# Ledger of designs, part 128: peptides against a protein of PDB entry 4LZF

Target 1, 155 residues: chain A of PDB entry 4LZF
Amino acid sequence: GGRLVVFPNGTRKELSADGQTVKVMFFNGDVKHTMPDQRVIYYYAEAQTTHITYPDGMEVLQFPNNQTEKHFPDGRKEITFPDQTVKTLHPDGREESVLTDGTIIQLNPDGSKVIQFNTGQREIHTADFKRREYPDGTVKTVYSDGRQETQYPTG

## One batch from the design tools (peptide; made by RFdiffusion4, then SolubleMPNN)

Design b2_p24_6_s1 (from b2_p24_6, 12 letters changed)
Fold by OpenDDE base, seed 3:
Structure b2_p24_6_s1 (fold): chain B 155 residues (1-155), chain A 24 residues (1-24)
Amino acid sequence: as target 1 above (155 residues)
Amino acid sequence: SREELIEELKKRQEELEKELAELE
């Protein structure tokens, strides 16, 4: 069977029968699980937050407001908001948000913005123009100087 | 901030784990 150790400070340590799983229940209410796959699950009792660390350097944070953050070893971060919007922060400064309706919003390091609508239309915002691309291949551009251009699809 | 919170939580964890290691 497993083992239970109770320390003088009130911390408790449970070891599985095979010795591959360890559960530490700290005197403050925090809980640490060490799994056979070397994953560590730490629960912060007061903050009601879970922190999972993986051997490859991946980290997952789960907050009491239902926000989840994934911190990838390459520096990328993925945030799932309570409304289920998913925002990805890339190491190069690019940000991408996927909305619940399927719309994708990309913020580029140069300050440009790209919106991919769920209708298949795409809108590009730059310092010089706003451009709308339509599924049929039509492209409409409004330049900052007020000019408007329409590029018609090639059949 | 969220980053400050995480740092504080990690610090507390380190203290608890250190105390446990001293008892083992």
Scores: peptide ipSAE 0.377, ipTM 0.898, DockQ to the pose 0.826
Fold by OpenDDE base, seed 2:
Structure b2_p24_6_s1 (fold): chain B 155 residues (1-155), chain A 24 residues (1-24)
Amino acid sequence: as target 1 above (155 residues)
Amino acid sequence: SREELIEELKKRQEELEKELAELE
């Protein structure tokens, strides 16, 4: 079942018996799999990188250092780093990182930064201040001019 | 950079696929 074609340049093309799977082994060592669902899996041999493309425009890149990048059709990108931190890049310029301990770091288009700690504390960074919010309702603000303000919880 | 690497890899893929298409 199936068939193998060997081209003069050394590239090989293997067709499954049902014709639904195609494997191209390029002369440089790269490999391209076309699957029945029209997903294409391309392996870059020298870079040891896998590139998966889906019919809906989704792309997945897998790097040899265990980093994975997902490129969504809406322009969003999701990067899973080797340490398993997940960073999402949004089309509006917002960036969000989720650390393995549950901490969330948000970078906003206006330049502000918000850190939601796994302890329930939140830190807000702006051009004018850094603010720490505590679970009990206490808020500490350090302004860029050096002023410090503490707001105590009521009740 | 990572982005530059991806672009280079895609370019190489395009060249290989083009050559294959010419042979088929």
Scores: peptide ipSAE 0.391, ipTM 0.899, DockQ to the pose 0.877
Fold by OpenDDE base, seed 5:
Structure b2_p24_6_s1 (fold): chain B 155 residues (1-155), chain A 24 residues (1-24)
Amino acid sequence: as target 1 above (155 residues)
Amino acid sequence: SREELIEELKKRQEELEKELAELE
């Protein structure tokens, strides 16, 4: 059978019969599960937050407001917000947000912004212009100097 | 911030795990 150890400080440790699962119930209410697949599940009782660490360095945080954060070994972070928007933060400073309506917003390290609308239109923001690309191939550009230009599609 | 909270939580975890290790 399994084993239960109760420590003087009130922390309890449960070991499975096969020794592959360890459950620590800390005196403050926190819980740590070490699983056979080597993932560690830590529950912060006061914050009601779950922190999962994987042997490859992946970390997953689950917050009580239904926000989830994935911290990848390469330094990338993926945040799923309560509204189910997914934001990816790249190590190079690039940020990408996928909205629930299918819109994709990309923020580039140089400050430029690209929006891929769910309508198929794309908008590019730079220091010099805002450009709207339409599914039919039409491109409208508004330059910082106020000039506006339309490029019509070719047949 | 959320990041500060995570750091605080990790620090607390480390303290608890250290205390446990000292008891074992």
Scores: peptide ipSAE 0.387, ipTM 0.899, DockQ to the pose 0.874
Fold by OpenDDE base, seed 4:
Structure b2_p24_6_s1 (fold): chain B 155 residues (1-155), chain A 24 residues (1-24)
Amino acid sequence: as target 1 above (155 residues)
Amino acid sequence: SREELIEELKKRQEELEKELAELE
């Protein structure tokens, strides 16, 4: 059968009969599960936060406010906010937010911003201009100097 | 911040796991 070890400090360690699952119940209420697939599930009792680590370096954090963070081995982070907005932080500094309505907001390392609206319109923000692209091919640009330009679709 | 919280939690975990390792 399995084994249960109770340590002097109050921590308990439970091993499955097959030795593939280990459950540590720390004296402070934290719980650590080591699973057969070698993922480790750690529950921080006071913070009510779950931290899952995978052997490939993937990490998942689940916070009590319903925020979830995925830390990928490539350095990318994916944050699912309580409102279900998903924000991806890329190693190159690019950030992408996908809103629940399908709108995508991209923040580029150069400081430019691109909004892909669920309507098919796209808005590009740079230091020099704000540009709105419409599904029909119309492009409206407002430059930082106040100049406005409309580019009409061809064809 | 979330990052600070995680670092604190990880530190706490490390302390607990260290203590456990010393007992094992």
Scores: peptide ipSAE 0.383, ipTM 0.898, DockQ to the pose 0.869

Design b2_p24_6_s2 (from b2_p24_6, 16 letters changed)
Fold by OpenDDE base, seed 3:
Structure b2_p24_6_s2 (fold): chain B 155 residues (1-155), chain A 24 residues (1-24)
Amino acid sequence: as target 1 above (155 residues)
Amino acid sequence: SREEQIKKLKEREKELEEELRKQE
């Protein structure tokens, strides 16, 4: 059978019969679950936040405002905002946001920006130009000096 | 910030785990 240990400070520890599952209920209301697969689930009672750690070093944080953060072992972070926008922060400084309508916004370390619209159009922003690419192959470029160029599809 | 909040939470977790270890 399982075991329950109650400590003088009010902390409680529950052990499964096989010892593979451990539940600690701390005196402050925090709860720690250690699972057979070596996942650790910690609940911070005051902050109402859940923190899951995996054996490979991955971490998942769930906040009371419905924001979720995944921290990958390679340094990448994936943030799901309450509005369901997903933002990925890459170790090289690149940022990608996926909006609920399917639009993808990429911010590059050099300051360039790429928007992939849900319509199939793409817009590229650099220091030198703003370019719009259309699904039919048409490309319109507005350069920083005011020059405009249209490239038509070959067909 | 979220980063500062997370740091504070992890510090509290470590303190509680150490207190438990001392009683075991």
Scores: peptide ipSAE 0.355, ipTM 0.891, DockQ to the pose 0.903
Fold by OpenDDE base, seed 1:
Structure b2_p24_6_s2 (fold): chain B 155 residues (1-155), chain A 24 residues (1-24)
Amino acid sequence: as target 1 above (155 residues)
Amino acid sequence: SREEQIKKLKEREKELEEELRKQE
């Protein structure tokens, strides 16, 4: 059968009969589950936060405000905000946000920004210009010196 | 920040695990 150990400080450790599941209930209310698949589920009682660690190094954090963070072994992070916006942080410094309306915002390591609007328009921000690309092929550029250029689609 | 909060939580987890280890 399973085993229950109760420690003097109030911490409890429950072992399954097969020894593959371990549940630790800490004296402060935190709970640690070690699962047969070697996944570890830690619940921080005061913060009401769940922390899942996987054998491959993946980590998942679930916060009480409905924010979820995935920390990948390659250093990438994926944050799902309460509003369901998904932000990906790449190891190279690139950031991508996908909004609920389908708009994609990319921040590049060089400081440039690209917005792919749900309308099919794209906006590119660099140190030298802001450029708007339209679905019809029109491109409008405003340069940092105030010059404006419009490129019309070739008919 | 959220990052600082996560760090603090992980530190607490480590402390509790170490306290348990000392009692086992």
Scores: peptide ipSAE 0.350, ipTM 0.888, DockQ to the pose 0.905
Fold by OpenDDE base, seed 4:
Structure b2_p24_6_s2 (fold): chain B 155 residues (1-155), chain A 24 residues (1-24)
Amino acid sequence: as target 1 above (155 residues)
Amino acid sequence: SREEQIKKLKEREKELEEELRKQE
């Protein structure tokens, strides 16, 4: 059968009969659950936050406001915000946000920004210009010096 | 920040785990 250990401080440890599941209920209300697949589910009682760690180094955090963060072994982070926007933080410093409407916002390590609108328009922001690309091939550029340029599609 | 919060939570977890380890 399973085992229950109760420690003097009030922490409780439950061991399954097969020994593959361990549940620790800490005196502060936190719960640590080690599963047969070696994932560890930690619940922070005060913060109402769940932290799942996987044997491959993957981590998942679930916050009470419905924000979810995935921390990948390669250092990449994927944040799902309460509004369902998904932000990916890459190890190289690149950030990508996917909005619920399909708009993609990319922040590059060099400080440039690319917005891919759901309309098919794309906007590129650099230190030197802002450029809007239209589905028809028209490109409008506003340079930092105030100059504006329009490139028309061929045809 | 969320990062600071996560760090604090992980530190707390580590402390509780260490306290448990000392009792086992």
Scores: peptide ipSAE 0.351, ipTM 0.889, DockQ to the pose 0.892
Fold by OpenDDE base, seed 2:
Structure b2_p24_6_s2 (fold): chain B 155 residues (1-155), chain A 24 residues (1-24)
Amino acid sequence: as target 1 above (155 residues)
Amino acid sequence: SREEQIKKLKEREKELEEELRKQE
């Protein structure tokens, strides 16, 4: 019950019997699927990359090196790198990376950086200092002027 | 860059879709 159309340039279009699924096979090898749920799946043949667009405006890109990017309607991007690190880019300029070992790295719009290590230690980088916080409550600060301060925990 | 690559891919997609539209 489906239909196949072959165009003069070599592009082929397949329609499902119900008309809800459309597959276009372009002459260059690219493939476009329009699905009943209104998502569109485009495969770039040369780049071996898949691009999915959703009705709500979300986009997903899958690259041949196993990198995946999700582009959310709110402008947020989530990148899963080949090493499985997940980086989130926020519209306000904030960036957050979650490493496979559980370390979280936050880059703030003001230029500050916060690292939450998997050991429970936290490191804070600002224009004025670098600070290391330890699970026992010890805090070590190195200021930009070279001064160093250690704050010991209360027993 | 990856962003530039994505842009180029989307441009190619648009071109192919437009060529198809002209033939339909």
Scores: peptide ipSAE 0.349, ipTM 0.888, DockQ to the pose 0.908

Design b2_p24_6_s3 (from b2_p24_6, 16 letters changed)
Fold by OpenDDE base, seed 1:
Structure b2_p24_6_s3 (fold): chain B 155 residues (1-155), chain A 24 residues (1-24)
Amino acid sequence: as target 1 above (155 residues)
Amino acid sequence: SLEEQIEKLRERERKNEEELAKEE
């Protein structure tokens, strides 16, 4: 059978009969589960937050407000916000947000920004201009000096 | 910030593991 150890400080440790599952119930209400697949599931009682660590180095944080953060071994982070917007932070500094309406916002390491609207329009922001691309092929550019240019589609 | 909150949680976990190690 399994074993239960009760420590003087109030912490309890449960071991499965096969030794593959360990459950620690800390004196402060936190709980740590070590699973047969070597996942470690830690529950912070006061913060009502779950932290899962995987053998490959991936980590998942689940917050009480329904926000989830995934930390990948390559340094990438993926945040799912309560409104279901998904933001990806890349190791090179690039950020991508996917909104629930299908809009995609990309922030590039050089400071440029690209918005792909759900309407099919795209907007590009650089230090020198803002450019709007329309589905019909029209491109409107507003330069930092106030100059405006419209490129009409061919055909 | 959220990063600061996560760091506080990690510190809480570390302290719990240290206290358990003293009991074992």
Scores: peptide ipSAE 0.443, ipTM 0.909, DockQ to the pose 0.949
Fold by OpenDDE base, seed 3:
Structure b2_p24_6_s3 (fold): chain B 155 residues (1-155), chain A 24 residues (1-24)
Amino acid sequence: as target 1 above (155 residues)
Amino acid sequence: SLEEQIEKLRERERKNEEELAKEE
């Protein structure tokens, strides 16, 4: 019981029987879906890109190279790259990358860097030192002045 | 840039909606 309207310019508008879903097929090949939950799904035909807008302000972009970007209402962005690495950009300038092997790389606004390796080791980079933490509790620090320190676990 | 590309896409969407509004 739906309805199809065909306009002189070639654009088509399809309404569901309940009137809750609207599909517009534009003359240039673009497609817009308005869903019952108020999501809007727009497909750009030439760019082969999908843009989803949610009622809460969430946006999702899907690109033809398999990259996906999520734009959260709080200003956070989450990018899934074609290689399946996930990068989160926080409003405070902090960046976090999760690699496919489980390694997590955190870049802090002050320029410090933390790497959580999939082996359980952690490496911390600051202006003053580079520190490696081992699963057994051993900590090795190399300071910018060349001094080295080893902290042994309590046995 | 990606941001510029997204802006161009949004402009394309806006134009399509304007043309539809003229037909309705």
Scores: peptide ipSAE 0.440, ipTM 0.909, DockQ to the pose 0.929
Fold by OpenDDE base, seed 2:
Structure b2_p24_6_s3 (fold): chain B 155 residues (1-155), chain A 24 residues (1-24)
Amino acid sequence: as target 1 above (155 residues)
Amino acid sequence: SLEEQIEKLRERERKNEEELAKEE
């Protein structure tokens, strides 16, 4: 069968009969599970936080406030906030937030910002202008110098 | 910061693994 080892410091190690599952219960209440699929699940008892590592290099952090962070092998991070907003941080510095109402906010490495509203309107912020695009094809631009321009739909 | 908190957790894990290695 399985094995249970109890160490003098109070740490316990449980090994499955097939040796594919290992559970370590540390003296401080932390728990480490090594699974047959090579996932490692570490639970920090005091912080009530779970850290999962996958064999492909993916990591998942689950916090007690219901925030979840996924760290992908390519360096991308995906944060699910308690309000269920999802923020993606790309290795190139681009950030994308998807709000619960379907609004998408993109922050680009050049400092520009794009908001795709759930209404179908899009707002573009650059160093030179703020632009609102409407579903009918109307485009309103406010330039940094205060000039305003409206482009009407052609079709 | 959150990153600092995560690093403290990683350090806690490292210390637990070190203590286990001493017991084994």
Scores: peptide ipSAE 0.438, ipTM 0.908, DockQ to the pose 0.948
Fold by OpenDDE base, seed 5:
Structure b2_p24_6_s3 (fold): chain B 155 residues (1-155), chain A 24 residues (1-24)
Amino acid sequence: as target 1 above (155 residues)
Amino acid sequence: SLEEQIEKLRERERKNEEELAKEE
C-alpha cells in the first residue's frame, strides 16, 4: 500500500503504492506532486502560484491573477495575460503579441514594429518610415523626412 | 518585477527541498 511519512518539522510525504506518485506537503503549506509522467507540480501556498516542470524542460507558471507563463526549452517564453492576450518572447529579442481581437503586434530586435490588424490592414514601423498596407493593395508610406507616398494597386 | 518574484519563489522551493533532504 501507500505510505505517509510525517517529519519532525511538520512536512508530510505521501507515496503511492506503486511509487509513481509522490506528494510532499511542506511545513509552510507548499505542496509538491511528482507524477507518473515525470512532471512536477509545485504549489506555492502564500503566493497561490503553481509551477509545473516537465521532463523536456518546459516550465509553466500559473499565477492567482490568471496569468500563465510558459518557459520553453529553447528559451522562448509565452505569456497569457489575464485578458487573454498572448505574448511570445523569442530568444533573439523578437516579441509577438496576439490580442483578443485578432490583432498581431510584432516587435523586432532592430526596433521595427509590424501590426497586423484584424481588418486585414498591416502597418510597418521602421526608423525610416511608417507604412500602411491595405487589403486592396494600396500602400501609404510616411517617411521620416516628411515625404508621403501612396502606391495604388496595379492588378 | 515579476522576474524577481519568480526568483523568490524558486528560492523558497529550494529551501523547502533542502530542509526535507536534511530530515530524510
Scores: peptide ipSAE 0.445, ipTM 0.909, DockQ to the pose 0.952

Design b2_p24_6_s4 (from b2_p24_6, 12 letters changed)
Fold by OpenDDE base, seed 3:
Structure b2_p24_6_s4 (fold): chain B 155 residues (1-155), chain A 24 residues (1-24)
Amino acid sequence: as target 1 above (155 residues)
Amino acid sequence: SMEEQIQKLKEREAENEKLLAEEE
């Protein structure tokens, strides 16, 4: 059968009958589960936060406001906000946000910004211009000096 | 910051694991 160990400080350790699952209930209310697949599930009682560590080095944090953060082994972070917006932070400094309406916003390390609208239009912001690309192939550019250019599709 | 909060949680976990290891 399983084993239960109770320590003098009030910490409890439960071992499954197969020895593959370990549950530690700490004296401060925190709970640690070690699973057969070697993932560790830690619950912080005061913060009401769950931390999952995977054998490959991936970490998942679940906060009481329904925010979720994934920390990938390559240094990438993926944040799911309570409104279901997903933000990805890349190791190179690039940021990508996917909005609930399907709009994608990219911030590049050079300070440029790209917006992919759910309509299929794309907007590019640089230091030198703002450019709007339309699904029909029309491209409108407004330069920083105030010039405007329209390129029509070669149809 | 969020990073500071996460760090405090990891420190609390490490302290609990240390105390358990001292009792075992």
Scores: peptide ipSAE 0.448, ipTM 0.905, DockQ to the pose 0.911
Fold by OpenDDE base, seed 5:
Structure b2_p24_6_s4 (fold): chain B 155 residues (1-155), chain A 24 residues (1-24)
Amino acid sequence: as target 1 above (155 residues)
Amino acid sequence: SMEEQIQKLKEREAENEKLLAEEE
């Protein structure tokens, strides 16, 4: 059968009969599960946070406010906020946020910003200009010097 | 920051694992 070890400090270790599952209940209330698939599920009792470590190096953190963070082996991080906005942090410094309305906000390492609105409009921010692209092909640009340009569709 | 919070959690985990390893 399974085994239960109780340590003097109050930590408990439960081993399954097959030895494939280990549950450690630490004296401070934290719980660690080692699963047959080699996932490690750690629960921080005070923070009410779950940390899952996968064999491939992926980590998932689940916070009590419904925020979830995924740390990918490639260094990418994906944060799902309580409002269900998803922010991706790329190793190159690019950030992408997907809003619940379908709007996508991209922050580039060069400091440029691109907003893809759910309406099909796109807004591009650079050091030199702010540009709005419309679904009809109209493009409006406001340059840093205050010049404004409108490009009309050729159709 | 969230990063600092995560780091504190990882430190707590590491401490618990160390203590367990000392008792085994």
Scores: peptide ipSAE 0.450, ipTM 0.905, DockQ to the pose 0.904
Fold by OpenDDE base, seed 2:
Structure b2_p24_6_s4 (fold): chain B 155 residues (1-155), chain A 24 residues (1-24)
Amino acid sequence: as target 1 above (155 residues)
Amino acid sequence: SMEEQIQKLKEREAENEKLLAEEE
């Protein structure tokens, strides 16, 4: 059978009958599960947040507002917001947000921004200009000095 | 920030694990 250890401070430790699962219920209401696959599931009682640590170094945080954060061993972070927008933070400083409508927003380390709209339009923001590309091949550029340029499609 | 919140949670976890290790 399983074992239950109760410590003087009120912390409890439950061992499964097979010895492969350990559950610690801390005095402050936090709960730690160590699983047979070596993942650790920690529940923060006050924050109502779940933290999962994997043996490969991956971490997953689940917040009570339905936000989820994944921290990958390569240093990448993936944040799923309550609205189901997914933001990826890359180790090189690049950020990518995928909206629920399929719009992709990329922020580059140089400060440039690219928006790929679900309509097929693309918008590029740099220090020097803002450019809008249309599916028909029209390109509109507004430069930082106020100059505007329109390139029309061929045909 | 969210990073500061996560850090506080990790610190809380570490303190709980330390206290458990001291009682075992």
Scores: peptide ipSAE 0.446, ipTM 0.904, DockQ to the pose 0.904
Fold by OpenDDE base, seed 1:
Structure b2_p24_6_s4 (fold): chain B 155 residues (1-155), chain A 24 residues (1-24)
Amino acid sequence: as target 1 above (155 residues)
Amino acid sequence: SMEEQIQKLKEREAENEKLLAEEE
């Protein structure tokens, strides 16, 4: 028992009987759905992209290549790539990538990088050194001046 | 960039909403 409005430019607006659901079909092929839960689903016809806006300010973008981006109200972004790698961008400038093999790559605002390998090894990159930590407690450091140091586990 | 593409999409949405508001 809703109503349909057709505008001269070809845009169409469908309203539910209770007014809680609105569907706008724009003249350019874009589609906007306003849902009873106040979620807005916008489809960009040319880009074949879906944009969902939630009442709390969260946004979700779904691209035709199967990439998904979540924009959180706190400014954090979470990108799921087509290969299922997940990258998180934090408001402080920290970036974290989780690879499908379980490897975690962290980029810190100070320019340092930490790689947690799925083997349990960890690699730390700073301006001054690259350091590899092994599961047995051995630590190998290569300094920017070319010096190398090996620290053995304490028995 | 992807950020520029997203911004262009948001601008397209804003234009469609403006045109609809002018017809209502």
Scores: peptide ipSAE 0.446, ipTM 0.904, DockQ to the pose 0.904

